Peptides against a protein of PDB entry 5VVV. Designs and how they scored, part 83

Target 1, 276 residues: chain A of PDB entry 5VVV
Amino acid sequence: FLCGVVEGFYGRPWVMEQRKELFRRLQKWELNTYLYAPKDDYKHRMFWREMYSVEEAEQLMTLISAAREYEIEFIYAISPGLDITFSNPKEVSTLKRKLDQVSQFGCRSFALLFDDIDHNMCAADKEVFSSFAHAQVSITNEIYQYLGEPETFLFCPTEYCGTFCYPNVSQSPYLRTVGEKLLPGIEVLWTGPKVVSKEIPVESIEEVSKIIKRAPVIWDNIHANDYDQKRLFLGPYKGRSTELIPRLKGVLTNPNCEFEANYVAIHTLATWYKSN
Target 2, 276 residues: chain A of PDB entry 5VVV as posed
Amino acid sequence: FLCGVVEGFYGRPWVMEQRKELFRRLQKWELNTYLYAPKDDYKHRMFWREMYSVEEAEQLMTLISAAREYEIEFIYAISPGLDITFSNPKEVSTLKRKLDQVSQFGCRSFALLFDNIDHNMCAADKEVFSSFAHAQVSITNEIYQYLGEPETFLFCPTEYCGTFCYPNVSQSPYLRTVGEKLLPGIEVLWTGPKVVSKEIPVESIEEVSKIIKRAPVIWDNIHANDYDQKRLFLGPYKGRSTELIPRLKGVLTNPNCEFEANYVAIHTLATWYKSN

## One batch from the design tools (peptide; made by RFdiffusion4, then SolubleMPNN)

Design b2_p15_8_s4 (from b2_p15_8, 9 letters changed)
Fold by OpenDDE base, seed 4:
Structure b2_p15_8_s4 (fold): chain B 276 residues (1-276), chain A 15 residues (1-15)
Amino acid sequence: as target 1 above (276 residues)
Amino acid sequence: SIREKELEQMRKDAE
């Protein structure tokens, strides 16, 4: 069970010292996972093709080493979906080289994220792939296998919540393709019925699990505040029955952008997790 | 933008 934090918000990413402090807190509270997915990290998303500099490499190596020190699984995410051409072998090779570099930093867990992108393909991709889901699954499977089938590999679908599913969760051709074609060792991220789900009913998890043919990892935006800079979400982790735990592969909270505001959010997630 | 659309959706969901 993956339980911890995803740094997955828009806005200024946390600094390395904050991330190290996070790892210490996660360990203390018996959580085990950090997903590196800051939307405004240029080399994560907008400039995903760009290799890390020597200086950036040193920082990431240090960060990954710190995660290991605190027994936190460091998952490196990349979001190539803004402008990748799935059918172009050069694009695939570029993605491989980028993840090779991160592997050299000591990272062993990875994620490919296709959230927050347009649900369309370019002309070249349409000639090769039957659907957007087929294109995404193809590259994801290839990368997963290329990396030697790491113990933890996550996929974030473009339809990552109930409201984004067309026509709905149970009848989504996109999610059906993901469920059928995504290799079984790859986990699927999900935010619940909504992007920000006040509640995640057990029935909603059963529904999505059926179509994707696996228990999802919750990317939980309950405490996310990147959409409202005037609000801090300081309340407890709630609206999730503990009955969800045996039906999930994990929960990663995407909390307030302000690092110091997240004590209650993360601590109460830990309490929730340990209550089962 | 995609960013603005997502943030607006999140704002709506949080209401």
Scores: peptide ipSAE 0.745, ipTM 0.971, DockQ to the pose 0.875
Fold by OpenDDE base, seed 5:
Structure b2_p15_8_s4 (fold): chain B 276 residues (1-276), chain A 15 residues (1-15)
Amino acid sequence: as target 1 above (276 residues)
Amino acid sequence: SIREKELEQMRKDAE
C-alpha cells in the first residue's frame, strides 16, 4: 500500500530542504511514499525533453538519497503529454534517455502522467494509434518494460476522475483501453469522483476498479489549494472510509502549496491509514 | 490555458 504525499500542485515547488523535512515526517508517521510531480518544474512537464543540468542532477541525487535514508519510496513523475508525439520514435527515445538519467540518480520508481492535457492526438498519432488511450498505453508499456519493469510504476490517465470520464466511468472507452491494455504491473492514479473529491465513496472505487482492472492509487486533492491561494485547507483527512484501504493500492495526498500548512493534512492521513 | 481550466475545475469542485 502506497501512502504518502504527491507534490503535484501548480505553483512554486517545494525546496529541497522542505522535501527532506517531508521525508522525515513521512517516516515518523509511518508513511512510505513521495511522488515528485510539481507542475511548475520545467523539466517535469513543460520542458520534459530537457536533461537535468549537472547542478540539478546533484540536487536530485541528494534528494533521492535522502528519501532512501528515511525509507521513503521516491517516485519520479514526468508529464510529457503536452506536446509529445507518441508515434515518433525520437520522442520515445528522448523520454527513455530522460528516465535513464533519473535512474542514474538512484531512482527506481517512476510515473508517467497524462493529466491536464487535451483529449486528442495529433495527425501523425491518429495514423498509428486507434485512440488516445492506445497511444498512451503503448508508450507507457514500452517505457515500463524498457526500465526493466520497476517495482513501482504509476500511470495517470487523462480521465483521472469521474467527471472527466466520457460518457462516464463504467462506459469510458478510454478507461476500458487502459484497463485492458496497460500492463498489469502498472498502477493507475485516480482522484475520485471529481478532481477535488469531498468524498470518495466505496462504490465509486469499485466502479473504476472494474474498468481499469486493478485497484487504483488515489491522488487525493482534498487539501490542494493551488486553485485558490486565499484558502488554506487545515482540516483533517476526511470523507474517505477506512473501508477504502483494502480496495486501493495507495493514497497520495496532494496538499496545500504552503509546505508549513500540511501538518494536519498529512498526520491525519497517516492516522486514517493506520486505523485499518 | 490547460492550467487555468484545471484550476477552475478544482475551484468548482471545492464549492
Scores: peptide ipSAE 0.732, ipTM 0.970, DockQ to the pose 0.873
Fold by OpenDDE base, seed 3:
Formats: structure tokens, C-alpha cells, sequence
Structure b2_p15_8_s4 (fold): chain B 276 residues (1-276), chain A 15 residues (1-15)
């Protein structure tokens, strides 16, 4: 069960010292996972093709080592979906090289994210793939296998919540393709019925699990505030029955942008998780 | 932008 934090918000990413402090807190609270997915980290998303510099590499290596020190699984995410051509072998090779570099930093867990992108393929991809889901699954499976089928590999669908599913969760051709074609060792991220889900009913998880043919990992935006930085959500982790735990592969909270504001968010998640 | 659309969706969901 993956339980911890995803740094997945828009806005200024956390600094390395904050991330290290996060790992210490996660360990203290018996959480086990950090997903690196800051939207405004240029080499994560907008410039995903660009290799890390020597200085950036040193920082990431140090960060990954710190995660290991605190027994936190460091998952490196990349979001190539803004402008990748799925059918172009050069694009695939570029993605492989980028992830190879990160692997050299000591990272062993990875994620491919296709959230917050247009649900369209370019002309070249339309000639090769039957659908957008087929294109995404193809590259994801290939990368997963290329990396030697790491123990933890995550996929974030473009339809990552109920409201983004067309026509709905249970009848989504996109999610059906993901469920049928995505290799079983790859986990699927999900935010619940909405992007920010006040409630995540058990029935909603059963519904999505059926179509994706696996238990999802919740990317939980309950404490996210990147949409309104004047708002700090300091309430407890709520609206999630503990009955979800055996029906999920994990929960990763995407909390407030302000690192210092996340004590309650993370601590109450930990309490929820340990409550059975 | 995609960013603005997603943030707006989050605002609506949080209401």
C-alpha cells in the first residue's frame, strides 16, 4: 500500500530542504511514499525532453538518497503529454534516455502522467494508434518494460476522475482501453469522482476498479490549494472511509503549496491509514 | 490555457 505525498501542484515547487524534511515527517508518521510530480518543474513537464544538468543531477541524487535514508519510496514522475508524438521512435528514445538518467541517480520507481492535457492526437499518431488511450498505453508499457518492470510504476490517465470520463466511468472507452491493454504491473492514479473530491465513496472505487481492472492509487487533492493560494486547507483528511484501504493500491495526498501548512493534512492521512 | 481550465475545475469542485 503506497501512502504518502505527491508533490503534484501548480506553482513554485518545494525546495530540496523542504522535501528532505517531508521525508523525515513521512517516516515518523509511518508513511512510505513520495511522488515527485511538480507541474512547474520545467524538466518534469514543459521541457520533459531536456536532460538534467550536472548541478540538477547532484541535487536529485541527494534527494533520492535522502528518501532512501528515511525509507521513503521516491517515485519520479514525468509528464510528456503536452507535446509528445507517441508514434515517433525518437520521442520514445528521448523519454527512455531521460528516465535512464534518473535511474542513474538511484531512482527505482517511476510514473508517466497524462493528466492536464488535451484529449487529442496529432495526425501522425492517428495513423498509428486506434485511440489516444492506445497511444498512451503503448508508450507506457514500452517504458515499463524498458526499465525492467520496476516494482512501482504509475500511470496517470487523462481521464483521472469521474467528471473527466466520457460518457462516464463505467462506459469510458478510454478507461476500458487502459484497463485491457495497460500491463497489470502498472498502477493507475485516480482522484475520485472529481478533481477535488470532497467524498470518495467505496462504490465509486469499485466502479473505476472494474473498468481499469486493478485497484487504483488515489491522487488525493482534498488539501490542494494551487487553485486558490489565499486559501489554506487545514482540516483533517476526511470523506474517505477506511473501507477504501483494502480496495486501493495507495493514497498520495497532493497538499497545500505552502509546505509549512501541511502538518494536519499529512498527519491525519497517516492516522486514517493506520486505523485499519 | 490547460492550467487555467484545471485550476478553475478545482475551484468549482472545492465549492
Amino acid sequence: as target 1 above (276 residues)
Amino acid sequence: SIREKELEQMRKDAE
Scores: peptide ipSAE 0.729, ipTM 0.970, DockQ to the pose 0.863
Fold by OpenDDE base, seed 2:
Structure b2_p15_8_s4 (fold): chain B 276 residues (1-276), chain A 15 residues (1-15)
Amino acid sequence: as target 1 above (276 residues)
Amino acid sequence: SIREKELEQMRKDAE
């Protein structure tokens, strides 16, 4: 069971010292996972093709080593979906080289994220793939196998919550393709009925699990505040029955942008997790 | 932008 934090918000990413402090807290609270997915980290999303510099490499190596020190699984995410051409072998090769570099930093867990992108393919991809889901699954499976089928590999669908599913969760051709064709060893991220879900009912998890043919990992935006600069979410992790725990592969909270505001959010997630 | 669309959706969901 993956339980911890995803740094997945828009805005200024956390600094290395904050991330190290996070690892200390996660260990103390018996959580086990950190997903690196800061939207405004240039080489994560907008410039995903760009290799890390020597200086950036040193920082990431140090960060990954720190995660290991605190027994936190460091999952490196990349979001190539803004401008990748799935059918272009050079693009696939570029993605492989980028993840090779991160592997050299000591990273062993990875994620491919296709959230927050247009739900369409370019002309070249339409000639090769039957659907957007087919294109995403193809590259994800290929990368997963290329990396030697790491123990932890995550996929974030474009339809990552109920409101983004067309026509709905249970009837989504996109999610059906993901469920049927994504290799079984790859985990799927899910955010619940909405992008910000006040509640995540058990029935909603059963519904999505059926179509994706696996228990999801929740990317939880309950404490996310990147959408409102005037608001901090300081309340407890709530609206999630502990009955969800045996039906999930994990829960990763995407909390407030302000690192210092997240004590209650993360601590109460830990309490929730350990209560089952 | 995609960013603004997502942030707007989050605002709506948080109401």
Scores: peptide ipSAE 0.720, ipTM 0.968, DockQ to the pose 0.873

## One batch from the design tools (peptide; made by RFdiffusion4, then SolubleMPNN)

Design b2_p16_1_s1 (from b2_p16_1, 9 letters changed)
Fold by OpenDDE base, seed 5:
Structure b2_p16_1_s1 (fold): chain B 276 residues (1-276), chain A 16 residues (1-16)
Amino acid sequence: as target 1 above (276 residues)
Amino acid sequence: MEKYKKSLERYKEAAL
């Protein structure tokens, strides 16, 4: 069971010292996972093709080593979906080289994120792939196999919540293709009925699990404030029954942008997780 | 602007 934090917000990323402090807190609270997915890290999303510099490489190696020191699984995410051409073998090769570099930093767990992109393929991809889901699954499976089928590999769908599913969760052709064609060793990220789910009913997890043919990992935006940085979400982790735990592969909270605001959010997630 | 659009989608869903 993956339980911890995703740094998945828009806005100023956490500094390396904050991330190391996070790992110390995660260990202390018996949480086990950190997903590196900061939307405004340039080489994560906007410039995903660009290799890390020597200085950036040293920082990432130090961060990954710190995660290991605190027994935290470090998952490196990349979000190529803004401008990748899935049918272009040069794009696939560029993605492979980027993940090879991160693997050389000692990273063993990875994620491909296709959240927050348009559902439309370019003309070249439409000639090769039957749907957007087929294009995403094809590259995800290829990358997963290329990396030697790592123990933890995550996929974030473009339809990552109930409100983004067309026509709905149980009838989505996109999620059906993901469920049928995504390799079984790849985990699927999900935010619940909404992007920011006030509640995540058990029945909603049973519905999505049926179509994706696996238990999801919750990307939980309950404490996310990147959409309204004038607000801090300081309340406890709530609106999730402990009956979800046996029906999930994990829960990763995407908390407030302000690192110092997240004590209650993360601590109460840990209490929730241990209550089962 | 597009980053704002999707954070606005999250905001709209949190306000509903």
Scores: peptide ipSAE 0.083, ipTM 0.814, DockQ to the pose 0.264
Fold by OpenDDE base, seed 4:
Structure b2_p16_1_s1 (fold): chain B 276 residues (1-276), chain A 16 residues (1-16)
Amino acid sequence: as target 1 above (276 residues)
Amino acid sequence: MEKYKKSLERYKEAAL
C-alpha cells in the first residue's frame, strides 16, 4: 500500500530542505511514499525533454538519497503529455534518456502523468493509434518495460476523476483501453469522483477499479489549494472510509502549496491509514 | 504557455 504525499500542485515547488523534512515526517508517521510531480518544475512538465544539469542532478541525487535514508519510496514523475508526439520514436527515446538520467540518480520508482492535457492527438499520432488512450498506454508500457518493470510504476490518466470521464466512469472508452491494455504491474492514479473529491465513496472506487482492472492509487486533492491560493485546507483527512484501504493500491495526498500548512493533512492521513 | 494555462483553468473549473 503506497501511502504518503504527492508534490503535485501548481505553483512554487517545495525546496529540497522541505522535501527532506517531509521524508522525516513521513517516516515518523509510518508513511512510505513521496511522488515528485511538481507541475511548475520545468523539467518535469513544460520542458520534460531537457536533461538535468549537473547542479540539478546533484540536488536530485541528494533528495533521492534522503528519501532512501528515511525509508521513503521516491517516485519520480514526468508529464510529457503537453507536447509529446507519441508516434515519434525520437520522443520516446528522449523520454527514455530522461528517465535513464533519473535512474542514475538512484531512482527506482517512476510515474508517467497525462493529467491536465487536451484529449486530442496530433495528426501523426492519429495515423498510428486508435485513440489517445492507446497512445498513452503504448508509451507507458514501453517505458515501463524499458526501465526493467520497476516495482512501482504509476500512470495518471487524462480521465483521472469521475467528472473527466466521458460519458462516465463505467462507460469510458478511454479508461476501458487503459484497463485492458496497460500492463498489470502499472498502477493507475485517480482523484475520486472529482478533481477535488470532498468524499470518495467505496462504490466509486469499485466502479473505477472494475474498468481499469486494478485497485487505483488515490491522488488525493482534499487539501490541495493551488486552485485557490487564498485558502488553506487545514482540516483533517476525511470523507474516505477506512473500507477504501483494502480496495486501493495507495493514497498520496496532494496537499497545500504552503509546506507548513500540511501537518494536519499528512498526520491525519497517517492516522486514517493506521486505523485499518 | 497557452496549453499550460488551459490545463490550470480546467483543473480549477473541475475543483469548483
Scores: peptide ipSAE 0.071, ipTM 0.817, DockQ to the pose 0.869
Fold by OpenDDE base, seed 3:
Structure b2_p16_1_s1 (fold): chain B 276 residues (1-276), chain A 16 residues (1-16)
Amino acid sequence: as target 1 above (276 residues)
Amino acid sequence: MEKYKKSLERYKEAAL
């Protein structure tokens, strides 16, 4: 069961010392996972093709080493979906080389994120793939296999919540393709009925699990505030029954951008997880 | 950058 934090917000990424402090807190609270997915990290998303510099490499190596020191699984995410051509073998090779570099930093767990992108394929991809889901699954499976089928590999679908599913969760052709074609060792990220789910009913997890043919990992935006600069949610982790725990592969909270605001968010997630 | 952030903020807001 993956339980911890995703640094998945838009805005200023956390500094290295904040991330190390996070790992100390995660260990202390018996949480086990950190997903590196800062949207404003240029080489994570907008410039996903660009290799890390020597200085950036040293920082990432230090961060990964710190996660290991605190027994936290460091998952490196990349979001190539803005401008990748899925049918172009050079793009696939570029993604492979980027993940090889991160593997050299000592990273062993990875995520491919296709969140917050248009559903439209380019003309070249339309000639090769029957749907956007087929294109995403193809590259995801290829990368997963290329990396030697790492123990933890995550996929974030473009339809990552109930409100993004067309026509709905149980009938989504996109999620059906993901469920049918994504290799079984690849985990699927899900935010619940909404991007920011006030509640995540058990039935909603059963519905999505059926179509994706696996238990999801919750990317939980309950404490996210990157979408509303006036929002600071200091309340406890709530609206999730502990009955979800046996039906999930994990829960990763995407908390407030302000690192210092997240004590209650992360601590109460830990309390919730231990209450099963 | 700002235009992109605003488009994503709108994308998140529409899903709230």
Scores: peptide ipSAE 0.070, ipTM 0.814, DockQ to the pose 0.414
Fold by OpenDDE base, seed 1:
Structure b2_p16_1_s1 (fold): chain B 276 residues (1-276), chain A 16 residues (1-16)
Amino acid sequence: as target 1 above (276 residues)
Amino acid sequence: MEKYKKSLERYKEAAL
């Protein structure tokens, strides 16, 4: 069971010292996972093709080493979906080289994210792939196999919540393709009925699990504030029954942008997890 | 602006 934090918000990423402090807190609270997915990290999303510099490499190696020191699984995410051409072998090779570099930093767990992108494929991809889901699954499976089938590999679908599913969760051709074609060792991220789910009913997890043919990892936006900089979500982790735990592969909370605001959010997630 | 479109969609969902 993956339980911890995703740094998955828009806005200023956390500094390396905040991330190291997070790992110390995660260990102390018996949480086990950190997903590196900061939307405004240039080499994560907008400039995903760009290799890390020597200085950036040293920082990432230090961060990954710190996660290992605190027994926290460091998952490196990349979000190529803004401008990748899925059918182009050069794009696939560029993605492979980027993940090879991160593997050299000592990273062993990875995520490929297709959240917050347009649903339209380019003309070249439409000639090769039957749908957007087929294109995403093809590259995800190829990357997963290329990396030697790492123990933890995550996929974030473009339809990552109930409100984004067309026509709905149980009938989505996109999620059906993901469920049928995504290799079984790849985990699927999900935010619940909404992007920011006030509640995540058990029945809603059973519905999505059926179509994706696996238990999801919850990307939980309950404490996310990147959409409203005037709000801080300081309340407890709530609206999730502990009956979800045996029906999930994990829960990763995407909390407030302000690192210092997240004590209650993360601590109450840990209490929730240990209450099962 | 486009990179924040989904963040604005999250805001719309929180206002409903």
Scores: peptide ipSAE 0.093, ipTM 0.820, DockQ to the pose 0.353

Design b2_p16_1_s2 (from b2_p16_1, 7 letters changed)
Fold by OpenDDE base, seed 3:
Structure b2_p16_1_s2 (fold): chain B 276 residues (1-276), chain A 16 residues (1-16)
Amino acid sequence: as target 1 above (276 residues)
Amino acid sequence: MEKYEKSKERYKEAAL
């Protein structure tokens, strides 16, 4: 069971010292996972093709080593979906080389994120793939296999919540393709019924699990505030029954952008997790 | 930049 934090917000990424402090807290609270997905890391999303510099590499190596020191699984995410051409072998090779570099930093767990992108494929991809889901699954499976089928590999679908599913969760052709074609060792990220789910009912997890043919990992935006700078969520982790735990592969909270604001968010997630 | 901003706005609009 993956339980911890995703740094998955829009806005200023946490500094290395904050991330190390996070790892200490995660260990202390018996949480086990950190997903590196800061949307404002240029080489994560906008410039995903660009290799890390020597200086950036040293920082990431240090960060990954710190996660290991605190027994936290470091998952590196990349979000190529803004401008990747799925059918172009050069793009696939570029993605492979980027993940090879991160593997050299000592990273062993990875994620491919297709959140917040356009559903339309380019003309070249339309000639090769029957749907956007087929294109995403194809590259995800290829990368997963290329990396030697790492123990933890995550996929974030474009339809990552109930409100993004067309026509709905149980009938989504996109999620059906993901469920049927995504290799079984790849985990699927999900935010619940909404992008920011006030509640995640057990029945909603049973519904999505059926179509994706696996238990999801919750990307939990309950404490996210990057969508409204006037909001600060200081309340406890709530609206999730502990009955979800046996039905999930994990829960990763995407908390407030302000690192110092997240004590209650992360601590109460830990309490929730240990209460089952 | 434009694609990133458009991505961010998609998220924000859906999160509110």
Scores: peptide ipSAE 0.660, ipTM 0.955, DockQ to the pose 0.953
Fold by OpenDDE base, seed 5:
Structure b2_p16_1_s2 (fold): chain B 276 residues (1-276), chain A 16 residues (1-16)
Amino acid sequence: as target 1 above (276 residues)
Amino acid sequence: MEKYEKSKERYKEAAL
């Protein structure tokens, strides 16, 4: 069971010292996972093709080593979906080289994210792939196999919540393709019925699990404030029955952008997790 | 930049 934090917000990423402090807190609270997915890391999303510099490499190596020191699984995410051409072998090779570099930093767990992108493929991809889901699954499976089928590999679908599913969760052709064609060793990220789910009913997890043919990992935006940074979410982790735990592969909270605001959010997630 | 901002707005509009 993956339980911890995703740094997955829009806005200023946490500094390395904050991330190291996070790992210390995660260990202390008996949480086990950190997903590196900061939207404003330029080399994560906007400039995903660009290799890390020597200085950036040293920082990431140090961060990954710190995660290992605190027995936290470090998952590196990349979000190529803004402008990747799935059918272009050069794009696939560029993605491979980027993940090879991160593998050399000592990273062993990875994620491919296709969140918040346009559902329309370019003309070249339409000639090769029968749907957007087929294109995403194809590259995800290829990368997963290329990396030697790592123990932890995550996929974030474009339809990552109930409200993004067309026509709905149980009838989505996109999620059906993901369920049928995504290799079984790849985990699927999900935010619940909404992008920010006030509640995640058990029945909603059973519904999505059926179509994706696996238990999801919750990317939990309950404490996310990047959509309205005039607000801070200081309340406890709530609106998730502990009956979800046996029906999930994990829960990763995407909390407030302000690192200092997240004590209650993360601590109460840990209490929730340990209560079952 | 434009694609990134459009991505961010899709999220923000759906999160509210």
Scores: peptide ipSAE 0.656, ipTM 0.954, DockQ to the pose 0.951
Fold by OpenDDE base, seed 1:
Structure b2_p16_1_s2 (fold): chain B 276 residues (1-276), chain A 16 residues (1-16)
Amino acid sequence: as target 1 above (276 residues)
Amino acid sequence: MEKYEKSKERYKEAAL
C-alpha cells in the first residue's frame, strides 16, 4: 500500500530542504511514499524534453539519496502530454533518454502523467492510433518495459475523476481502453468523483476499479489550495472510510502549496491509514 | 506557455 504525499500542485515548488524534512516526517508517521510531480517544474511538464543540468542532477541525486535514507519510496513523475507527438519515434526516444538520466540518479520508481491536457490528437497521431487512450497506453507500456518493469510505475489518465469521464465512469471508452490495454503491473491514479472530492464513497472506487481492472492509487486533492490562493485547508483528512484501504493500491495526498500548512493534513492521513 | 496556462485554467475551473 502506497501512502504519503504527492507534490503535484500548480505553484512554487518546495525547496530541497522542505522535501528532506517531509521525508523525515513521513518516516516518523510510518508513511512510505513521495511522488515528485510539481506542475511548475519546467523539466517535469512544460519543457519535459530538456535534460537536467549538472547542478540539477546533483540536487536530484541528493534528494533521492535522502528519500532512501528515510526509507521513503521516491517516485519521479513526468508530464509530456502538453505537446508530445505519440506516433513520433524521436519523441519516444527523447522521453526514454530523460528517464534514463533520472534512473542514473538512483531513481527506481516512475510515473507518466496525462492530467489536464487537451483530448485532441494531432493529425499524425490520428493516423496511427484509434483513440487518445490507445496513444497514451502505447507509450506508457513501451516506457514501462524499456525501464525493465520497475516495481512501482504509475499512470495518470486524462479522465482522472468521475466528472471527467464521458459519458460516465462505467461506460467511458477511454477508461475501458486503459483497463484492457495498460499492462497489469502499471498502477492508475484517481482523484475520486471530482477533481477535489469532498467524499470518496466505497461504491465509487468499486465502479472505477471494475473498468480499469485494478485497484487505483488515490491522488487526493482534499487539502489542495492551488486552485484558490485565498484559502488554506487546515482541517483533518476526512470523507474517506477506512473500508477504502483494502480496495486501494494507495493514497497520496496533494496538500497545500505552503509546506508549513500541511502538518494536520499529513498527520491525519497517517492516523487514518493506521486505523485499519 | 499558452498550452500550460490553458491546462492550469482547465484544472482550476474543474476544482471549484
Scores: peptide ipSAE 0.663, ipTM 0.955, DockQ to the pose 0.967
Fold by OpenDDE base, seed 4:
Structure b2_p16_1_s2 (fold): chain B 276 residues (1-276), chain A 16 residues (1-16)
Amino acid sequence: as target 1 above (276 residues)
Amino acid sequence: MEKYEKSKERYKEAAL
């Protein structure tokens, strides 16, 4: 069971010292996972093709080493979906080289994120892939296998919540393709019925699990404030029955952008997780 | 930049 934090917000990324402090807190609270997915890290999303500089590499190596020191699984995410051409072997090779670099930093767990992108493929991709889901699954499977089938590999679908599913969760051709074609060792990220789910009913998890043919990892936006930075979400982790725990592969909270605001959010997630 | 901003706005609109 993956339980911890995803740094997955839009806005100023946490500094390395905050991330190290996070690892100390995660260990102390018996949480086990950090997903590196800061949307405003240019080399994560906007410039995903760009290799890390020597200085950036040293920082990431130090961060990954710190995660290991605190027994926190460091998952490196990349979001190529803004402008990748899935059918272009050069693009796939570029993605492979980027993940090879991160592997050299000592990273062993990875995520491919296709959140917040258009569903439309370019003409070249339409000639090769039957659907956008087929293109995403193809590259995800290829990368997963290329990396030697790491123990933890995550996929974030473009339809990552109930409200993004067309026509709905149980009938989504996109999620059906993901469920049928994504290799079984790859985990699927899900935010619940909504982008920000006030409640995540058990039935909603059973519904999505059926179509994706696996228990999801919850990317939990309950404390996310990047959509409205005038708000801080200081309340407890709630609206999730503990009956979800046996039905999930994990829960990663995507909390407030302000690192200092997240004590209650993360601590109460830990309490929730240990209550089962 | 434009694709990134459009992505961000799509998320924000759906999160509200």
Scores: peptide ipSAE 0.666, ipTM 0.955, DockQ to the pose 0.956

